# Designs tried in a protein design run: peptides against a protein of PDB entry 3KDP. Part 176

Target 1, 230 residues: chain A of PDB entry 3KDP
Amino acid sequence: PFLIFIIANIPLPLGTVTILCIDLGTDMVPAISLAYEQAESDIMKRQPRNPKTDKLVNEQLISMAYGQIGMIQALGGFFTYFVILAENGFLPIHLLGLRVNWDDRWINDVEDSYGQQWTYEQRKIVEFTCHTPFFVTIVVVQWADLVICKTRRNSVFQQGMKNKILIFGLFEETALAAFLSYCPGMGVALRMYPLKPTWWFCAFPYSLLIFVYDEVRKLIIRRRPGGWVE

## One batch from the design tools (peptide; made by RFdiffusion4, then SolubleMPNN)

Design b2_p24_7_s1 (from b2_p24_7, 18 letters changed)
Fold by OpenDDE base, seed 3:
Structure b2_p24_7_s1 (fold): chain B 230 residues (1-230), chain A 24 residues (1-24)
Amino acid sequence: as target 1 above (230 residues)
Amino acid sequence: SELYEKAKEILEKAREKLKEVLEE
């Protein structure tokens, strides 16, 4: 999120402290838990054959786990961000390059897509209104992403939830999201304003879509072992 | 950016540990 903020010069969708909370509080424990996941019979029971090939396979697994999670989380979060800003009068195209004027506290007449003028304080309120939903969206999407990434070939229904560390990580990230969203003072400390409970459900359709997509992908892999989809 | 880089470093270390476990 922060990289996109810099590259696209859009208003900050998520604060640096909140990003740190994601990396340390939500991503770290679940990611490490994958190392302790019970080996799939198809992958881990095989003896190392070629060190160069085996290293490449492991790098692909890591890239899939971290790269796909990061991309899916970013897409979900930015979707929520753009929806909220659009509802407040800022269309996505209008946000491009707006950061310079947006962050200037001395400019109090920044116009939205409809010609309405926004003071610095008003702009910061709407910006901070996006932070909490963005974070919550990431957490909800991550529920599905982490569960699907723990297995390469087996369905979640076949492999089961045997990794207690992963389960703990899912509860931890949910508890952290609830704390940051509803604890008094978070609006000042972390620039995260309280969230309506209904926003927790906005990412569920997206999470479900990703879950279904991955199950279909895994089903194809199981039916056609050795395919390029693997 | 500094906090992000620090977090990235921690994640990279975690990835390396994960890689070691997967290679065993």
Scores: peptide ipSAE 0.000, ipTM 0.196, DockQ to the pose 0.037
Fold by OpenDDE base, seed 2:
Parts: structure tokens; sequence; C-alpha cells
Structure b2_p24_7_s1 (fold): chain B 230 residues (1-230), chain A 24 residues (1-24)
């Protein structure tokens, strides 16, 4: 989020402190829960041909998986961000380069995509309105990510949901999201304004798409082992 | 200074690419 903020010069979609809360808080318990997930039977049964090279490959795969999860989460968050801003009159293309004027408190006539002028206070309200849904979107996407990433090749339906720690992590993360979204003072402390419950569902189509995509990917991997999709 | 200018150029190219993607 911060890199895209710098590159695109768009309004900040998520506060830095909130990003830290995601990285250190919401991701920690789920990551630990995944460490206790039962390994795939196919991976465990497959003896390494070369322990040195195969270990390196596994480390690369793990690193790539963590990076991919982070990117998927960011994409989900940005989707919600752009939806909210578009609903308020700011189309994605119009946000490019807008940061300088957006953050200038002395400019009170920033125009949206439809020519409506926005005061500094109004702009900050809409910006902070994006923070909470962005965070919630990440959590909702993580539900799917955690479920699909527990396995690399096997379907979720084949592996099952036997890890109680993972289930607990999902509930804990959801509870944290609810707390940060609705607890008084979070708007001041984290720039996370309360959101309508309907915004929780904004990420659901995205999560579903990722889930379906991953299941299809895994199906292809099972049918064509060693393919480029792996 | 040269490294800074190179980094700036990379960022500008990235912005242009992002603009293209958003226009699609």
Amino acid sequence: as target 1 above (230 residues)
Amino acid sequence: SELYEKAKEILEKAREKLKEVLEE
C-alpha cells in the first residue's frame, strides 16, 4: 500500500500504523496456525532426490507463497479502496497525481471526476473512511487465503479443516477486525472510522474468485505435475 | 545523485505503466 502510494501519488489508502497492525497482529496468529497445519501427504511421502537442491526449492516456494499472499491481500484492499472512492466521485484514473493537492490543507477546492469540489476536511473524511474497509477487506481475503494456502496441491476438500488452531486464528482475526472497526477511539488512534456492516461483504466476491482460482490451479497441478502453473 | 535520478526514472516509468493498466 505504501509503495503504491508513493508510485501512483494517490491518497493514502491505509494508515502506516494500521499496516503495522496487520503485519504484526493479524498475520501472526494465522501464520503460526499454518505452521501447525498437517503437511500434505504427497509432499511428506516424496523423498527428496537431492536434499540440498530440494531444500532450496522448498524455501523458494515458501518465500514466493508469502509474497503472493501479501500481493493478493493488497489487491483486495485496493479494490475496496477504489470502489469507495469511485462511489464518492473519485475514479481510479483521477487519483493519479492527486496526492499533492489532496494532502494540502490550504486547497479546499479539489475537484472529483465529476467536477464537485471537496474541502480538505471532506477529503480526509473520505480518506479515513477507506482505511477501515481496506483493513476489513484484508481480513476477509485472509479467510480464503488461509484456507487455500494450507495446501499446495490438494484441494481444501481433500485436506479438510481439521486444524483447530487455524479455525481459532480465523475467529481471532475476525474479532480483531471487528474491534478495530467499531471500538470508540479507533478513528483517532488508527484513523479507522466505523464502517457499515455491509462493507464486510465487499471483499466476498474477491475472496470467492481467489478461492475458485486456487482450486482450479490446484486441479491443473494435479493433472499436470511439473507444469508452469506450479 | 546518479542513483537518485535513476530511481526517479524507474518510478516515472512505473507510474506510466500503472496509468496504462488503469486505462484498460
Scores: peptide ipSAE 0.000, ipTM 0.227, DockQ to the pose 0.012
Fold by OpenDDE base, seed 4:
Structure b2_p24_7_s1 (fold): chain B 230 residues (1-230), chain A 24 residues (1-24)
Amino acid sequence: as target 1 above (230 residues)
Amino acid sequence: SELYEKAKEILEKAREKLKEVLEE
């Protein structure tokens, strides 16, 4: 998110504190949960045919899959960001290159896509309104990521949700998101204004996309063992 | 069990740091 902010020169979609909350609140519990995840039945039954090559291939595939999922997560967050800004009169095209004027405290007449002038204070309110939904979107998308990471080859439906630590992690992330979104004072302290409940659903298409992507990937792996996608 | 306890300790420390950041 920060890289896109720099490259596109758009208003900051996610604050530093929110990034820390993602790192500390959403990454640690999943990592722990995965460490204690029961090995998939097929992983335990299949000794690597070639331990050296199979390990390398698996590491590359895992890295690629996580990289792709991470990109989908980022896209989900940015989608929510752009939707909110568009609803407030700032179309995505207009946001490109706007950061310099947006962050300038002395410019109080920044125009939106419809010619409405926005004061610095008004712009910051809109910016901070985006922080919470962006964060929540990431959390909701991470639900899907965590669920799909349980299995390498089998579908989520076959493996089931047996890891209690993973389930606990999902609840913790959700509780953290709810706390940051609705606790009084978070708007001032974390620049995260209260989120309308409807915005929680903006992430669901991306969560579904991740599920579909992973199931398709796993299906390909199952149908073509030893193929390029494995 | 030792890994679990260590992971739990790390998680608790992370939660404490998060609380500190939220209080600041």
Scores: peptide ipSAE 0.000, ipTM 0.209, DockQ to the pose 0.033
Fold by OpenDDE base, seed 5:
Structure b2_p24_7_s1 (fold): chain B 230 residues (1-230), chain A 24 residues (1-24)
Amino acid sequence: as target 1 above (230 residues)
Amino acid sequence: SELYEKAKEILEKAREKLKEVLEE
């Protein structure tokens, strides 16, 4: 998010405190749950042909897969961000390069895509209005990510959701998202304003995309053992 | 709908507080 913020010079889509809440608050319990997840039988029972090379390749491929999932998460967040700004009169193309004027408190006549002028306060309100939906989008996409990360080769349907800690992590993450979204004072304290409940569903297509992506990946791995997709 | 109305109320209060903070 910050890289896009800097490169595109768009208004900040997500605050640093919110990012910290994601990394430390929402991901901690799920990460622990994954550590206690039962070892994937097909991976752990395999003897590596070459323990040194096969281990390194596997670690790199897993890292790449996580990177791809993270990219899909970011895309989902940015999609939600752009939709909200568009609903408030700022089309995505108009946001490019707007940051300089957007963040200047002395400019109170920044025009949107339709010629409406926005004060600094109004701009900051709409910016902070985007933070919560962006965060919620990340959380919803993380549901899919956490579920698919249980195994690397087996389908979610084959492995099932047996880890009670993971299930608890999903609920904890959701509860935290609801708290940050709707608790009084969060708009001022964390720059996260409440959103209409319909925005929780905005991320579902991206969650589905992650599920489909991972299931296809796992299917390829099962059909082509030792392939580059592992 | 009830959650939406509560959220709207919180948002309005937050916006007012934000205006106060930005004026300081």
Scores: peptide ipSAE 0.000, ipTM 0.218, DockQ to the pose 0.062

Design b2_p24_7_s2 (from b2_p24_7, 18 letters changed)
Fold by OpenDDE base, seed 5:
Structure b2_p24_7_s2 (fold): chain B 230 residues (1-230), chain A 24 residues (1-24)
Amino acid sequence: as target 1 above (230 residues)
Amino acid sequence: SELYEKAKKILEEARKLLEQVLKE
């Protein structure tokens, strides 16, 4: 997110507080849940391989897969960001290069795509309005990520939802997202303004995309064991 | 409500203090 912010010179899509909440609040319990996940049935049934080469290759391939999922998450967040700004009169093309004027407190007449002028305070409200939906989008997409990451080869339908800690993690991050989004004063204290309930559903297509991607990937792995997709 | 406005003011003050501490 920060790289796109710098390169495109767009208004800040994700605040420091939201990043902190993701790292400490939403990712910690899921990470612990993965550590305590029951061993994948197909992994445990595998014959011993060369421990030196196969372990390293597997770790790299897993890292790449998680990287791809992370890219889909980021795309979901940015989609939400652009939609919110577009609804407030700032089309994506108009946001390019706007950061300098956007962040200048002395400029109170920044024009949107429709010629409406925005004060510094109004712009900051819109910016902070993006933070919460971006965060919630990440949480919703993480639902899919957490479910698929519990196994590398087995389908979600084969592995099921057996990890109680993972389920707890999903509830915890969702509860945190709801708290940050709807608790009075969060806009003042954390610059996370209230979220329209409809925004919870905006991330669902990306969650579905992750599920489809992972199921297809796992299907390929099952059909071609030892391939680069593993 | 009056309670909400009071709470908002307290949070704003707390935020300002926190920002000052973080800038040091």
Scores: peptide ipSAE 0.000, ipTM 0.248, DockQ to the pose 0.027
Fold by OpenDDE base, seed 3:
Structure b2_p24_7_s2 (fold): chain B 230 residues (1-230), chain A 24 residues (1-24)
Amino acid sequence: as target 1 above (230 residues)
Amino acid sequence: SELYEKAKKILEEARKLLEQVLKE
């Protein structure tokens, strides 16, 4: 999100502190949970044919999978961001290159897509209104991500949710999202304004998309063991 | 961006260390 902010010169969709909260608060416990996850019986029984090549291929495949999931997460967050800004009069095309004027506190007449002038304070309120739902969208999408990353080959329906640490991680990230979204003072401290409860549901289609994507991927792997899609 | 990348690297290293400790 921060990289896209710099590259596209759009208003900041997610604060740096919020990004740190995601990386430290939501990703750490799930990462630990995966370390405790029992290896799939099929993975452990197969001796690597070539340890060097097989390790490299596996690392590349994992990196690609995480990269793809990360892109879907980012798309979900940006979708929410653009919807909120559009509802406030800023169409996505109008946001391109607007950052310089947007962040200038001395410019109080920035026009939206409909010719309405926005003061610096008004613009920042809208920006900070986007931070919370962007964060929540990532958290909700991560629910699906964490569940699907539990297994390489087996469907979630076959493996089940046996890892208690993973379940704890899901509750932790949800609790953190709720805390950051609704605790008084977060708007001032973290530039995250309170979120309407309805926005929690905006991310569910993306969570479903990730879930379906992974199930299809796993289905392909099961039908073609040792294929390139692993 | 540089701070983010540095923080990410630190977290990745910490994760690797934790994974090693848990496997022992």
Scores: peptide ipSAE 0.000, ipTM 0.224, DockQ to the pose 0.037
Fold by OpenDDE base, seed 1:
Structure b2_p24_7_s2 (fold): chain B 230 residues (1-230), chain A 24 residues (1-24)
Amino acid sequence: as target 1 above (230 residues)
Amino acid sequence: SELYEKAKKILEEARKLLEQVLKE
């Protein structure tokens, strides 16, 4: 998210404190839960031919999986960010290069895509309005991501939700998201304004899409082992 | 009301301090 912010020069979608809450609050328990996830039967049954090489390959595969998950989460967050800003009159194309003027306290006439002028205070309110939904979107997408990461080849329906730690992690991150979204003072302390309950569902289509995509991918891998999709 | 505003100011200052620490 931060790289896209720098490259696109868009208004900041996440505050530093919000990022810290993601890293320490939402990612920690899920990461621990994944460590206790049941190994895929096919991976565990393979005796390492070369323990050193096979460990390195597994580490690379794990690293790529975690990297992809983080990217998917970021995409979901940015989707929500762009939707909220678009609803407030800022189309995605108009946001490109807008950061300099957006963050300038002395510019009170920043125009949206419809010619409406926004004061600095108004802009910061809408910016901070994006922080909570972005965070919540990450949590909702993470539900799907965590379930997907249980196995590389098997369907979620085949593997099931056997890991109690994973389930606990999902509830914990959801509870944290609810706390940060609705607890009084979070708008001041974390710049996370209260969220309409309807925005919790904004990420659901995206999560479903990723879930379906992964199931299809896994189905292809099962039908064509060693193919380009793997 | 005054207590609430004071509390907001304290929280805002705490946030600023936290952001400074995170930038270092």
Scores: peptide ipSAE 0.006, ipTM 0.277, DockQ to the pose 0.028
Fold by OpenDDE base, seed 4:
Structure b2_p24_7_s2 (fold): chain B 230 residues (1-230), chain A 24 residues (1-24)
Amino acid sequence: as target 1 above (230 residues)
Amino acid sequence: SELYEKAKKILEEARKLLEQVLKE
């Protein structure tokens, strides 16, 4: 998100504090949960493969899969960001290159896509209104990510959700997201203004996309053992 | 699909609870 902010020179979609909340609050417990995840049923049944080749393939596969999932997560966040800004009169095309004027305290007449002028204070309200939904979108997409990461080959439907720690992690990050979104004072302290509950659903298409992606990936692995996807 | 529906249900319940709290 920050890289796109720099490259596209758009208003900041996600604050540094929210990034820290993701890294420290939402990623830690899930990571621990995955460490205690029971081995996939087929892993224990597999005969030893070539350890050199399998290690390399697995590392490449994991890096590719997580990279792709991360991109989908980022896209989900940006989608929410652009929707909110569009609802406030700033179309995505208009946001390109707008950062310099957007962040200038002395410019109080930044025009939106419809010619409405926005003061610095008004712009910052809109910006901070985007922070919370962006964060929440990432959290919701991470639900799917965490659920699918528990398996390499088997479908989530086959493996099931038996890890209590994983489930706890999902609730914990959700509770954190809710706290940051609705607790009084978060707008001042964390630049995260209260979120309309409806915005939580903006992430669902992307969560579904991740599920579909992972299931397709796993299906390919199952159909072509030892293939380039495994 | 089942996981998606469960997630949707959880979110919907959370939304309802939050809306109730905000209305009080």
Scores: peptide ipSAE 0.000, ipTM 0.187, DockQ to the pose 0.041

Design b2_p24_7_s3 (from b2_p24_7, 17 letters changed)
Fold by OpenDDE base, seed 2:
Structure b2_p24_7_s3 (fold): chain B 230 residues (1-230), chain A 24 residues (1-24)
Amino acid sequence: as target 1 above (230 residues)
Amino acid sequence: DEEYKKALEILKKAKELLKKVLEE
């Protein structure tokens, strides 16, 4: 989000503190929950042919998979961001290069895509209105991520949801998202204004996309062992 | 407030520079 902010000069979709809450707060409990997931039976049974090279390949493949999932998560967040801004009159193309004027508190006549003028205060309200949905979108997408990351090759349907710790992690993450979204004072502390419940559903297509992506990936891995998709 | 104004001026200059680079 911050890199896109710098490159595209768009209004900041997610505050730095909120990003830190995702990285350090939201991701920790789920990561711990995954550590207690039962090892995939095929991973445990496969003796590496060459422990050094095969380990390196596996680490690269895991890193690539996490990178791809992270990109899908970011896309989901940005989608929600652009939808909210578009509903408020700012089309994505119009946001390019707008940041300088957007953040200028002395400019109170920033025009949207339809010629409506926005004061600094109004712009900040809509900006902070984007932070909560962006965060919630990441959390909802992480539900899918947590479910798919428990296995490397096997389908979620094959291994099932037997890990109670993982389930607990999902509920904890959801509870944290609800707390940050609806607790009084979060707008001041984290620049996260209360979220309309309907925005929770904005992330669902991306969660589904991650599920489909992972199932296809795993299918390819099963059919073509040692491929670049691993 | 002065620091903020200076920062805004820097950002405006950077924006102008970026536009010039993109037009080349």
Scores: peptide ipSAE 0.000, ipTM 0.210, DockQ to the pose 0.011
Fold by OpenDDE base, seed 4:
Structure b2_p24_7_s3 (fold): chain B 230 residues (1-230), chain A 24 residues (1-24)
Amino acid sequence: as target 1 above (230 residues)
Amino acid sequence: DEEYKKALEILKKAKELLKKVLEE
């Protein structure tokens, strides 16, 4: 998100504090939960593969898959960001290159896509209104990520949701997102203004996309053992 | 306040669903 902010020179979609909340608050418990995940049913049944080739291939494929999932997560966040700004009169095309004027305290007449002028304070309200939904979108997308990461080959439907720690991690992540979104003072402290409950649903298509992507990937792996997708 | 109440209701529903899943 920050890289796109720099490259596209758009208003900051996600604050540094919210990024820290993701890294420390939302990723830690899920990572621990995955460490305690029971071995996939087929892992113990697999014959020893060539350890040199398979290790390298697996590391590359895992890194690629997680990289792709991470890109989908970022796209989900940016989608929510652009929707909110568009609803406030700033179309995505108009945001390109706008950051310099947007962040300038002395410019109080920044025009939106419809010619409406925005003061610095008004712009910052809109910016901070985007921070919470962007964060929540990432959290909601991470739900799907956590669920799919519990298995390498088997479908979630085959492995089931037996890890109570993972479920707890999902709950904790959601509770943290809700706390940051609705607790009084978060707008001042974290630049995260209260979120309309409807915005939680903006991420669901992306969660579904990740889920479908992973299930298709796993299906290919099951049909073509030792293939390039494994 | 209304938005907060709606959010709380969603959280309560999510908690109930989570409890159901944990009991299975």
Scores: peptide ipSAE 0.000, ipTM 0.226, DockQ to the pose 0.257
Fold by OpenDDE base, seed 5:
Order: structure tokens, then C-alpha cells, then sequence
Structure b2_p24_7_s3 (fold): chain B 230 residues (1-230), chain A 24 residues (1-24)
């Protein structure tokens, strides 16, 4: 998120607090849940592998898959960001290079894509309005990520949701997202303004995309064991 | 429905723009 912010010179899409909430609230519990996840049914049935070569290759393939999923998550977040700004009159093309003027408190006549002028206060409200939806989008996308991380080869339909810690993690991150989004004072204290309930559904297509991606990937792995897609 | 369609179009454009930025 920060790299795109710097390169494109767009208004800040994700605040520091939201980043911390992702790291501590949405990523930590999943990581713990994976440590207690039940072994894949196929892992227990597989023949012994060469521990020197097969482990290294598998780690690289896993890293690549997580990188691809992370890219989809980032796209989901930025999608939400651009939608919110577009609804407020700032089209994506107009946001390019706007950062300098956007962050200048002495400029009170920043024009949107339709020629409407925005004061510093008004545009900061819009910026902070993006933080919460971006965070919630990440949480919703992470639902899919958590589920697919349970197994590398088996379909989600085959493995199921047996890890109680993972289920708890899904509820915990959702509860945290709800708390940060709707608790009074969060807009002032954390610069996370209240979220319209409709925004919870904005990320669902991306969650579905992750599920489809993972199922297709796993299908390819099952048909071509030891392939680069693993 | 019309607002949804407009939002979807904006979404598609935003996605395309993001893809371009990420590919650079």
C-alpha cells in the first residue's frame, strides 16, 4: 500500500492504525491457527520425500502462492479505496499526482474530477473515510485466505473447517473490524470513520476470486503432482 | 441497479488502473 502511495502520489489509502490492526488483529491469529491445523489427509498418506530437496522446493512454491494471494488482497483494498473516492467525485486518474496538494493544509480549493472544490478538512474526512473500508475489505478477503491456507493440495470441500482456532480467528477479526468501524470515537481517536454496512459486501467478489484461484490451483496440483503451481 | 452498474464500471476502471500501476 505504501509503495503505491509513493509511486502514484495518491492520497493515503491506508492509515497506520489500520496497518497495525491488520498485522496484530488479522494476521497473528491466522498464523497461530495454522500451527494447530490438522494435517492434510493426503500428507499422512504420502510416501516419504527427500527431506533436503523437497522441503526447499515446497517452501518456494508456498511463498509464491502467498505472494499471489497477497496481491489479490491488495487489489481488493485499493479497489475499495478508488470506489469511495470516485463516489466522492475523485476519479482514479485524477488522484494521480494529487498527493502534494491533498496534504497541503493551506490549499482549500483542490478540485475533484467534476470541478468541485474541496477544503483541507473535507478531503481529510474523505481520506479517513477510506481507512475503515480498506481495513474491512482486507478482513473479508482474509476470510478466504484463512480457509485456503488450511491445505495446500486438498480441496476446501475435502478438508473442511475442522480447526476451532481458525474459526475463532475469523470471529475475532470480524469482531475487531466491527468494533473499530462502529464504536463511537474511533473517527477521532484512530481516524477510522464509521463504515456503511454495504461496504462489508464490497470485498466478497475478491474473496470468491481467491477461493476459485485456490481450488483451480489445487486441482492442477492434484493432476500434476510436483508442478510449479504447488 | 443503475447505481450498481455505474459502480461496477468505476470498479472495472479502477482495477485496470491498479493493474497498470502494479505492473510498472
Amino acid sequence: as target 1 above (230 residues)
Amino acid sequence: DEEYKKALEILKKAKELLKKVLEE
Scores: peptide ipSAE 0.000, ipTM 0.177, DockQ to the pose 0.019; fails the geometry check
Fold by OpenDDE base, seed 1:
Structure b2_p24_7_s3 (fold): chain B 230 residues (1-230), chain A 24 residues (1-24)
Amino acid sequence: as target 1 above (230 residues)
Amino acid sequence: DEEYKKALEILKKAKELLKKVLEE
């Protein structure tokens, strides 16, 4: 998210405090849960031919999987960010290069895509209004990501929700998201304004899409072992 | 049960750390 912010020069979609909340509050328990996930039967049955090279390959595969998950989460967050800003009059194309003027306290006439002028205070309210939904979107997408990461080849329906730590992690991150979104004072302390309950569902289509995509991918891998999709 | 307790302890420590960081 931060790289896109720098490259596109858009208004900040996710505050530093929100990033810390993700890293320390939401990602930690899920990461632990993955360590205790039941091994895929097909992976565990393979005796390493070369323990050193096979460990390195596995570490690389795990690293790529985690990197891809993080990217998917970021995409979900940005989707929600762009939707909220578009609803407030800022189309995605108009946001490109807008950051300099957006963050300038002395510019109180920043125009949206419809010619409406926004004061610095109004812009910051809209910006901070995006922080909470972005965070919540990451949590909701993370539900799907955690579930699909339980196994590389087997369907989620085959593997099931057997990991109690994973289930606990999902509830904990959801509870944290609810706390940060609705607890009084979070708007001032964390720059996370209260979220309409309907925005929790904004990420659901995206999560479903990723879930379906992963299931289809796994199905292809099962039908064509060693294919380009793996 | 032991694994659950460990996860819970880590979570508590992380929350405490987060609170400290937010207070600074």
Scores: peptide ipSAE 0.000, ipTM 0.214, DockQ to the pose 0.036

